# Ledger of designs, part 45: peptides against a protein of PDB entry 4CIC

Target 1, 148 residues: chain A of PDB entry 4CIC
Amino acid sequence: KVSTKGHYGVQAMFDLAQHFGEGPVSLKSIAERQGLSEPYLEQLIAVLRKAGLVKSVRGAQGGYILAREPRDIKVGDIIRVLEGPIAPVESVSQDDPEHSLKFDFSVTKSVWEKVKKSIEEVLDSITLADMLKDAEEAQMAQGYMYYI
Target 2, 147 residues: chain B of PDB entry 4CIC
Amino acid sequence: KVSTKGHYGVQAMFDLAQHFGEGPVSLKSIAERQGLSEPYLEQLIAVLRKAGLVKSVRGAQGGYILAREPRDIKVGDIIRVLEGPIAPVESVSQDDPEHSLKFDFSVTKSVWEKVKKSIEEVLDSITLADMLKDAEEAQMAQGYMYY

## One batch from the design tools (peptide; made by RFdiffusion4, then SolubleMPNN)

Design b2_p13_1_s2 (from b2_p13_1, 12 letters changed)
Fold by OpenDDE base, seed 4:
Structure b2_p13_1_s2 (fold): chain B 148 residues (1-148), chain C 147 residues (1-147), chain A 13 residues (1-13)
Amino acid sequence: as target 1 above (148 residues)
Amino acid sequence: as target 2 above (147 residues)
Amino acid sequence: GEDDIIELTEDPA
């Protein structure tokens, strides 16, 4: 599962992609458009910036921009930055101390590795540019539905 | 992500698959082999039984069996029973107050639907019989490494 | 349901 952090991170990155080439976008404006709290978005953007996916622009018209073109940012890249390696299974908290025989059941592990690979392939096949295209197509389809 | 519940549920079901046709298996024996607590396994088995994936056998040699042949149980079936519908994103707990505009951003949703579909396809392509075969192949490979 | 319970008849000793 993608965490809430990953989900909102993709939303924020997509918002920046929609404004790519228009200059820096304020966190406030992203938060408002995406229905996120500004403090939460600040945390997300800090991680994304450190990973080199976004840049901060300083000044009166400052804010954030994508560090790369939308076509050069995969959804998988965003998720890996925010969540780390894609894990198909939640790490069993080490807190069940004694009898949690990590039965590293090799067969069960192989199932989850197949799931992992499948998720990675999907997420690495989708760029922010692909998402932009999908958004444009959806808007056109809605526009036609109102005219019929 | 598959929860711990889903993970252990698949392990327990696989244990039952390994003993399919040999009669009922005690929860204690499954718990010991799979490194699970018996109380936790009881909860899992109760859900799996209610869903018709396992049967209880009563008597001195009682326990549990698979309700179907291993080939007729997909990993996806087990996960859906234990976790519900495969959700690629954790449901944002409704507890974030007023301003959680569920911005049902259609495009982001479409990404997650693609992920969901991919997970479902994988999990529905793997049966307990496939897992049994993989285990046998792994054992043979280990046996050949020692000779 | 009831159909999920198999009773093993005790072999009469």
Scores: peptide ipSAE 0.030, ipTM 0.792, DockQ to the pose 0.016
Fold by OpenDDE base, seed 1:
Structure b2_p13_1_s2 (fold): chain B 148 residues (1-148), chain C 147 residues (1-147), chain A 13 residues (1-13)
Amino acid sequence: as target 1 above (148 residues)
Amino acid sequence: as target 2 above (147 residues)
Amino acid sequence: GEDDIIELTEDPA
């Protein structure tokens, strides 16, 4: 499962991708377009910036830009930065010794590893450029539906 | 992500698969082998039974059995019974209106749908029989490492 | 449902 943090992080990065080459985008404008709180977005952007996925531009027309082209940023990169390694199973808090996954049964672990690998393959196969293309195709399809 | 409930459910079902054809298995024996609490296992088994994945056998040598052959039970079936539909994103509790996923942005949704589909395909491709085979292969490989 | 309960008939020893 992707967390809310991962979800909103992908939305914010996608917004920056839509404006790539147009100059810096303000956090306020991203927050407004994506329906996010500005303080929450600031936290996300700080992490993404530290990871080198976004750059801060200073000045009156300052804001944020993608640090790389949309084609060079995978959804998997964003998720790994925000959530860490993709975990197929919720980490049972080690603190309850009675419910500690004591028996990491090798066979069940292999099932979850297969799930993990599959998620990673999907997320690493999707770039922000792919998302941009999908958005354009969706808009064209909607435009055709309004003319019918 | 699979919950602890889903994980333990798969373990319990796998234990029943290992004993398939040997007769009923007691909850106590499953709990001991899988490192689960018996009360927790009772709750899991009750759900699995209601879903028709396990049967209860009454009597002195009573317990539980798989309701179907291991080849006819997918990991995905177990997970769906215990957790419901596979959700790629954690449901943001609707209760925080400020953090409500208000903008189900169609493109981001499509990403998560792809992830969902991928998880479903994996879990629906693995049966309890596949897990049994993997366990046997792992035991054989360990046996060969000791020689 | 009731149909998922197999009763092992105790062999009358």
Scores: peptide ipSAE 0.032, ipTM 0.791, DockQ to the pose 0.016
Fold by OpenDDE base, seed 2:
Structure b2_p13_1_s2 (fold): chain B 148 residues (1-148), chain C 147 residues (1-147), chain A 13 residues (1-13)
Amino acid sequence: as target 1 above (148 residues)
Amino acid sequence: as target 2 above (147 residues)
Amino acid sequence: GEDDIIELTEDPA
């Protein structure tokens, strides 16, 4: 499962990809377009910037840009930065000591590793450039449905 | 992500699969072997029984059995019973109305649907019989490392 | 459902 943080992080990165090559975009404009609070977006962007996925531009027309081309940023890269390694099983919160029995059941562990690998393969197969292409195709399809 | 409930449910079902054809197993014995509390296991088994994945046997040697052969129970079936439909994104709890803007962003939704489909395909490709076979192979490999 | 309960008839030892 992807958290809300991961989901909104991908949305924010996709917004930056749509404006790639047009110059810096303000956090306010991203927040408005993506339906995010500006303070929440500031936290996300700070993490993404520290990871080197976005750059801050200072000045009157300042804001943020992608640090790399959209084709060089995988969805998996964004998720790993925001959430860390993909865990297929929710770790039992450490606070319930009795249920914290890491039953290292080798066979069940292998099932979850297969799930993990599958998620990683999917997320690493999708770039921001692929998402841009899908958006363009969807807009064209909607446009054609209005003309038919 | 699979919850702790889903994880322990798969372990309990696998324990029942290992004893399939040997008769009923007690909840106490499953709890001891799988490192689960008996009360927690009772809750899991109640859900699994209601879904028709396990049967209760009454009597002096009573307990639980699989309702179907291990080959006819997918890991995906167990997870769906315990957790419901596989959701690739954690639903923002309905209680924060301001962030509940379902930005139906079609493109991001398509990414999560691809992830969902991939998880479902994996979990539906693994049966309890496959898990039994994997356990046997692992035991044989350990046995050969000692000789 | 009620149908998921198997009663083991005690084999009269």
Scores: peptide ipSAE 0.031, ipTM 0.795, DockQ to the pose 0.016
Fold by OpenDDE base, seed 5:
Structure b2_p13_1_s2 (fold): chain B 148 residues (1-148), chain C 147 residues (1-147), chain A 13 residues (1-13)
Amino acid sequence: as target 1 above (148 residues)
Amino acid sequence: as target 2 above (147 residues)
Amino acid sequence: GEDDIIELTEDPA
């Protein structure tokens, strides 16, 4: 599962992709468009900036931009930056010793590794440019439905 | 992500698959082999039984058996019974109103739907019989390393 | 970490 952090991180990065080439976008404007709290978005953007996926622009028209072209940013890159390695199983909270007997049964582990690999392949196959294209196609399809 | 419940449910079902045709297995023996608490396993088995994946056998040698052959039980079936529909994104706890603005942005939703479909395809492609075969192959490979 | 901070040159008013 992708966390809320990963989900909103992808939304924020997609918003920046939609404005790519238009100059810096304010956190406030991203937060408003994506339905995010500004403080939460600040935390996400700080991590994404440290990872080199976004740049901060200073000045009166300052804000954030993508550090790379939308085609050069995979959804998988965003998720790995925000969540770390994709874990197919929720980590049993180490604090419950009764549940901590990770019988690392090799066969069940292999099932989860297959799931992990499948998720990674999907997320690494989708770029922000692919998402932009999908959005454009969806808008065109809606436009045609209003003209019928 | 698969929850701990799903993970341990698959382990318990795999243990029952390893003993398929040998008669009923006690919850205690499953718990010991799989490193699970017996009370936790009781909860898992109750759900799996209600879903018709396991049967309870009564008597002095009572316990649990698979309700179907290992080839007729997919990992995906076990996960759906224990966790419900595979959700690719953790549900934002509805209780935090600041995080509850699910901007249902169609494009991001489509990404997660692709992830969901991929997980479902993997889990539905693996049966308990496939897991048994993998275990046998792993044991043979270990045996050959000692010879 | 590369502080990729771009300073917008203030247009000299």
Scores: peptide ipSAE 0.029, ipTM 0.797, DockQ to the pose 0.015

Design b2_p13_1_s3 (from b2_p13_1, 13 letters changed)
Fold by OpenDDE base, seed 5:
Structure b2_p13_1_s3 (fold): chain B 148 residues (1-148), chain C 147 residues (1-147), chain A 13 residues (1-13)
Amino acid sequence: as target 1 above (148 residues)
Amino acid sequence: as target 2 above (147 residues)
Amino acid sequence: GGGEILELVEDPP
């Protein structure tokens, strides 16, 4: 499961991708468009900035921009920054070494590793550029429904 | 992400699969082998029983058995019973219809639907029989490391 | 001991 943090982080990054090349976007404008609280978005953006996915631009026309082109940012990159390693199981305390030695635990672990790998492959296959393209295609499809 | 409930549910079901054909297994014995609390396991087993994945056997040799053969129980079936539909994102309140109408929300939703589908495909591709086979293979591999 | 229900679904505050 992707946390609310991961979900909103992807939304905020997608908003920045939609405005890529138009200059800096204010947190307020992102928050309004994406239906996020500005304080929550500030926390997300701080993490994303520290990870080098977002840049802050200072000044009267300041705000945030993507630090890389949309094609060079995977959804998996965003999720790893916000949530850490994609864990298919929430932290069952990996710290109980005694449970790790049970054979049954190893088989169950292999199931979750397969799930993890599958999630990683999906999230690493989707870029912000792919999301932009999907948005454009969906907008065109909606436009055609109004002309019929 | 799979919850602790889903994780322990799969462990308990796998324990029952290992004993499939040997008769009923007590909750106590499952709890001891899987490192689960018996009260927690009782709650899990109650849900799994209600969903028809396990059967209760009454009597002095009573306990629980799989309701179906291990090959006929997918990991996905266990997870859906314990956690409901595999949601890739935590319940962003689907109940705010106004947010559902924003185009940006639809694209983000499509990402999570792709993740969901991928998780479902994986979990539906793994049966308790596959897990038993993997356990046997791993046990043989460990046995070879001791010779 | 409180079973840490790792609630995967953080309800938005």
Scores: peptide ipSAE 0.022, ipTM 0.788, DockQ to the pose 0.094; fails the geometry check
Fold by OpenDDE base, seed 4:
Structure b2_p13_1_s3 (fold): chain B 148 residues (1-148), chain C 147 residues (1-147), chain A 13 residues (1-13)
Amino acid sequence: as target 1 above (148 residues)
Amino acid sequence: as target 2 above (147 residues)
Amino acid sequence: GGGEILELVEDPP
């Protein structure tokens, strides 16, 4: 599963990809289009900027841009920055002393490692450029349904 | 990600698979082997029983058994019973009115649907019988390292 | 490093 943070992070990065080459986009405009709170988006953008996926532009026309071309940013890169390594199982919080028997049976662990690898392969196969293409194809398909 | 509930549910079901054909296993013995609290295991087993993956046996030698052969139980079946449908994204709880704009842009949704499908394919490709085989192979490999 | 755990959203019953 992807957290709310990962989900909204991908939405925000996709919004920046849609405006790539048009100059800096304000956080307010991203928040309005993506249905995000502006304070929450500020936190996401701060992390993404620190990781070098987003750049800030200063001035009256200031805002944010992608730090790389959409084709050079994988969904997996965004998720790893926001959520860290893709962990297939929740880390049992160390705080339940009765559950502290990490009998992570090698067999059960291997199941989750297979799930992890599968998620990584999918997320690393999708770029922001692929998402842009899918959006264009979806818009064209909707346009054709209104003309028939 | 799999919740703690899904993780421990798969462990408990795997323990029952290791004892399949030997008769009913007590919750106490499963809890001891898997490092689970007995009350937590009771809750998991109640759900698994209601879903028809586990059967209860009554009597002095009573306990639980798999309701099906290990080859007929997928890891995906266990996860769906315990966690519901494999959702790749956390459902934004309806309770945050500021986040209620489900602008689930079709494109972002399609990414998560691809992830969902991939997880389902993996979990539906692994049976409890496959896990038993992997355990046997791992034990044999450890035995060969000591000689 | 706290790797964020991808939560499987339990739909509450």
Scores: peptide ipSAE 0.028, ipTM 0.791, DockQ to the pose 0.493; fails the geometry check
Fold by OpenDDE base, seed 3:
Structure b2_p13_1_s3 (fold): chain B 148 residues (1-148), chain C 147 residues (1-147), chain A 13 residues (1-13)
Amino acid sequence: as target 1 above (148 residues)
Amino acid sequence: as target 2 above (147 residues)
Amino acid sequence: GGGEILELVEDPP
């Protein structure tokens, strides 16, 4: 499950990808387009900036840009930055030592490792450039439906 | 992320698969072998029973059995019963109407649908019989390391 | 009817 944090992080990064090469985008404009609160977006952008996925630009036309080209940013990179390593199973919070998942029976663990690997492969196969292409194709398809 | 519920549910079902054909297994014995509390396991088994994946047997040697052969139960079937449909993204609780995920931008949704499909394909490709085979192979491999 | 959504976040060690 991609957390709300991961979901909104991918949306914010995709918005920056759509404006890549047009200069810096304000957090306000991203928040408005993506339906996010500015304070929440500020927290996401701070993490993404620290990870080197986005850069801040100062000045009257200041804001944020992608730190790399859309083709060089995988969805998996965004998710790992925001959520950490992709885990297929909820770790039981260490707070109850008696019910700790101590019996990671090797066979059940292998099932979850297969799930993990499949998710990582999917998320690492999708770049922001792929998402841009998909958006363009969808917009073209919608344009044709309005003219029919 | 498979919840703790899904994880323990698969463990409990796998324990029942290991004893398939040997008769009914007590919840106590499953709980002891799988490191689960009996009360928690009772809740899981109640759901699994209602879904028709397990049967209760009454009597002095009473307990639970798989309702179908291990080959006829996918891990995906267990997860769907315990957790419902596999969803890749947290549904924002409907309780805050202002911050509802209204902008499911079609492109971001498609990413999560690809993740969902991949998870479903993996979980639907693994049966309890496959897990039994993997356990036997692992036990044989360990046996060869001790000789 | 809330479909439980699979959360994929590793708890920190």
Scores: peptide ipSAE 0.030, ipTM 0.790, DockQ to the pose 0.118; fails the geometry check
Fold by OpenDDE base, seed 2:
Structure b2_p13_1_s3 (fold): chain B 148 residues (1-148), chain C 147 residues (1-147), chain A 13 residues (1-13)
Amino acid sequence: as target 1 above (148 residues)
Amino acid sequence: as target 2 above (147 residues)
Amino acid sequence: GGGEILELVEDPP
């Protein structure tokens, strides 16, 4: 499960990818297009900027841009910045030493590690450029359905 | 991420798999081995029993058994019973028609659907029999390190 | 301790 923070973070980064090369985008314009509150988006953008995924541009036409090309930003990079490491299990606190020594714990842990690896592989296989391409293909498909 | 409920549910079902064919196991004995509270385990077992994954045996030597062979119970079956459908995203309520029409929402939704499908495929590929085999292999490997 | 659910999607409040 991706938190609301991760979900809206990916939406905001995708909005910036759609405008990549057009110059800085205001937080207000992102908030209006994505249906987000501006104060909530400010918090997300602050984290993404600190991680070096977004750059701030100052001035009358200031705002935010992607810090890298869309092909060089994975969905997994965005999620790791906003949520931290993709933990497959809630940390059943490694701090209960009595549980960590049980053989049954080792086997169940291996199941969750397989789930983690699978999620990481999926999220690291999808870039913002892949999402842009999927968007273009979906728009073309809708356009063809209106002309038939 | 599996909830604490899903995690302990898989542990309790795995304990029953380790004792499969030996007869009924008491909730007390499962709770002691797995480090669970007996009242919490009673709630989990009630759900698993209602779903037909576990059977109750009555009597002085009564308790619980798996309702099926370990090879016929997937980890995905246990998780679906305890947590419901593996939702990749909490239902961003399908009920907000204004959000569902935004093109950007469709693309981001497809990412989470890919994650869901991947989790389902992993959890449906692992049976309690596979977990038993992995346990035996790990015990053998530990035994060989002591010689 | 709150069970950290696989909350992939928390609905924003």
Scores: peptide ipSAE 0.027, ipTM 0.792, DockQ to the pose 0.156; fails the geometry check

Design b2_p13_1_s4 (from b2_p13_1, 12 letters changed)
Fold by OpenDDE base, seed 3:
Structure b2_p13_1_s4 (fold): chain B 148 residues (1-148), chain C 147 residues (1-147), chain A 13 residues (1-13)
Amino acid sequence: as target 1 above (148 residues)
Amino acid sequence: as target 2 above (147 residues)
Amino acid sequence: GGGDIIELVEDSA
């Protein structure tokens, strides 16, 4: 699963993409629009900033901007920054050492590698620009339903 | 991530596939071969049996068998039985109600749905028979390296 | 009763 962290990270980055070219966006405004807690968003933004996906702008109209154009940021880039490499199987190593995946059975590993590759391909095929386009299309479709 | 439960479930089912047609396999033997605890395997097998993927055979040479041929069991079937529907995003609803995903933003949801579909397609494209074939090919390749 | 949804990303505990 994409963690809540990954999900909210993509939401926050998408919000910044929607405001790309309009100047810095405050964390408060992102939090309000995306239904996120401001403290949680601060943690996400700190990681995204460190990874060079977001820039902080200081001043009275300060806040955050995308560090790159929306077309140059993949969903996969955001997920990798926030969650690390996509792992299709939970590494048993962290929580229950007694239930350590002792046997990386090669055949089962190959199944999970195929899943991993498939997820990566999907997430790397979607940019923030693609998401912006999808949002515009959805808004147009809703606008047409209100006029009927 | 496929949980440890899903991973071990696939391993256990694959072990049963390797012995398909040879009669019942004891949980002890599966546990030993797959490096699983017997109690944990008992829980997995109970779920798999209830779902009709595995049959229990009683008697002195009792144990478990696949309920269907390996070609008729997808990895996706095993995962769905053990873990339920593949969800690409953790539902925030269970652990931290305060951090409820309040806004299922339609656009982000669509990303996760694409991921879900992709995972399902992969897991539904792989049968236990495919895994058996891959194992045989791997063994042959290793055998050729030893000669 | 909650089917364990395939978590693709480890919760970084």
Scores: peptide ipSAE 0.021, ipTM 0.790, DockQ to the pose 0.128; fails the geometry check
Fold by OpenDDE base, seed 5:
Structure b2_p13_1_s4 (fold): chain B 148 residues (1-148), chain C 147 residues (1-147), chain A 13 residues (1-13)
Amino acid sequence: as target 1 above (148 residues)
Amino acid sequence: as target 2 above (147 residues)
Amino acid sequence: GGGDIIELVEDSA
């Protein structure tokens, strides 16, 4: 499962992609559009910035921009930055050593590795540019439904 | 992510698959082999039984058996029974209504739907019979490394 | 690694 952090991170990055080339976007404006708390978004953006996916712009029109073109940012890149390696199984919280998944039976592990690989392939196949295109197509489709 | 429940459920079902045709397996024996607590396994087996994936056998040699052949049980079936529909995103706990994923932007939702579909396809492509075969192949490979 | 801070050069219009 993608965490809430991953989900909101993708939303925030997508918002930045929608404004790519228009200049810096304020965290406030992203938070408002994406329905995120500003403090939560600040934490996400800090991680994304550290990973080099987002840049901070200073000045009166300061804010954040994508550090790369939307076509050069995969959803998988965002998820890996925010969540680390895609783990198909929730890591049993290290806190209960007794319930550590001790017997990682090789066969069951292989199932989860297949799931992991599949998720990675999907997420690495989708760029922010693909998402932008999908959004445009959806908007056009909605526009056509009003004219019929 | 597959929950611990899903993971252990697949392990328990795989244990039953390994003993398929040999008669009923006790929960104790499954718990010992799979490193599960017996009470936890009882809960899992109860759900799996209710879903018709496992049968309870009564008697002195009582226990549990697969309700279907290993080839007729997909990993996806086990996961759906234990976890419900595969959700690619953790459902934001309903408890904080303010952080409800309100703006399910259609585009981001579509990404997660693609992920969901991919997971489902993988899990539905793997049967307990496939897992048995993989285990046999792995055992043979280990046997060859000792020679 | 600090995120690259880009200073917007004021367009001297």
Scores: peptide ipSAE 0.035, ipTM 0.787, DockQ to the pose 0.015
Fold by OpenDDE base, seed 1:
Structure b2_p13_1_s4 (fold): chain B 148 residues (1-148), chain C 147 residues (1-147), chain A 13 residues (1-13)
Amino acid sequence: as target 1 above (148 residues)
Amino acid sequence: as target 2 above (147 residues)
Amino acid sequence: GGGDIIELVEDSA
């Protein structure tokens, strides 16, 4: 599962991708468009910046830009930065401390590793450029539906 | 992500698969082998039984058996029974109630749907029989490393 | 649907 943090991080990065080449985008404008709180977005952007996915631009027209072209940023890259390694299973640690015998039954672990690999492959196959294309196609489809 | 419930459910079902054809397995024995509490396992088994994945056998040698052959039970079936539909994204609902504007941005939703589909495909491609085979292969490999 | 309860008939041996 992708966390809310990962979800909003992808959304924020996608917003930056939509404005790629238009110059710096203010956090305020991203927050407004994406329905995020500015403070929350600041935290996300700080992490993304530290990871080298986003650049801060200083000045009167300051803000943020993608550090790379949308085609060079995978969804998987964003998720790994925000959440770390994709974990297919929730950490067993919290609910039953006594029976926390990590009987990591090797066979069940292999199932989850297969799931993990599949998730990684999917997320690494989707770039921000792919998302932009999908958005354009969706807008065109909606536009055509209004003309029929 | 698969919950602890899903994980232990798969583990318990796999234990039953290992004993398939040997007759009923007691919850106690499953709990001991799998490192689960009996009460927790009882809850899991109750759900699995209700879903028709497990049968209860009554009597002195009573216990539980798989309701189907291991080849006819997918990991995905177990997960769906225990957790419901596979959700690729954690429900946005809990952390920021005010900004819970499900701006389910259509494009991000499509990404998660692709992830969901991929997870489902994987989990539906793995049967308990496949897991049994993997276990046998792993045991053989370990046996060969000791020689 | 109720899970089928199989009653193992105790072999009265």
Scores: peptide ipSAE 0.030, ipTM 0.778, DockQ to the pose 0.017
Fold by OpenDDE base, seed 4:
Structure b2_p13_1_s4 (fold): chain B 148 residues (1-148), chain C 147 residues (1-147), chain A 13 residues (1-13)
Amino acid sequence: as target 1 above (148 residues)
Amino acid sequence: as target 2 above (147 residues)
Amino acid sequence: GGGDIIELVEDSA
């Protein structure tokens, strides 16, 4: 499962992709368009910037831009930056140490590794450019429905 | 992500699959083999039983059995019973109602639907019988390393 | 199918 952090991170990165080449976008404008709180978005953008996916631009028209072209940023890259390695199973919180024998039963582990690999393949197959294309196609399809 | 509940549920179901055809298995024995607390396992088994994946057997040699053959139980079936529909994104907890505009932006939703579909395809492609086979192959491979 | 309870016949030993 992708966390809320990963979900909103992909939304924010997609917003930046939609404005790629138009110059810096303010955090406020991203927050408004994506329905995010500005403080929460600031935390996400800070992580994404440190990872080199986003650049900060200073000045009166300052803000943020993608550090790479949309085609060079995979959804998997964003998720790995925000959540770390894609774990198919939630980390067993250490809270019940006595009876949680980490029975890493080899067979169940193999099931989760297959799930992990599948998720990684999907997320690494989708770029921000692919998302832009999908958005454009969806808008065109909606436009055609209003003319029929 | 599969929860701890889903993880341990698959382990418990796999234990029952390993003993399929041998009669009822006690919760105590499953708990011991799988490194689970018996009370926790009881909760899992109760859900699995209600869903018709497990049967309870009464008597002195009572316990639990798989309700279906291992080949007829997918890992996906177990996960759906224990966790519900496979959601690729954690449900945004309603705790911050004001600013969580559910911007179900269609494009991001499509990404998660692709992930969901991929997970479902994997989990629905693996049966308890497949897991039994994998376990047998792993044991044979270990046996060959000692010779 | 509901969680059917199978009753094992107690061996009347």
Scores: peptide ipSAE 0.029, ipTM 0.780, DockQ to the pose 0.017

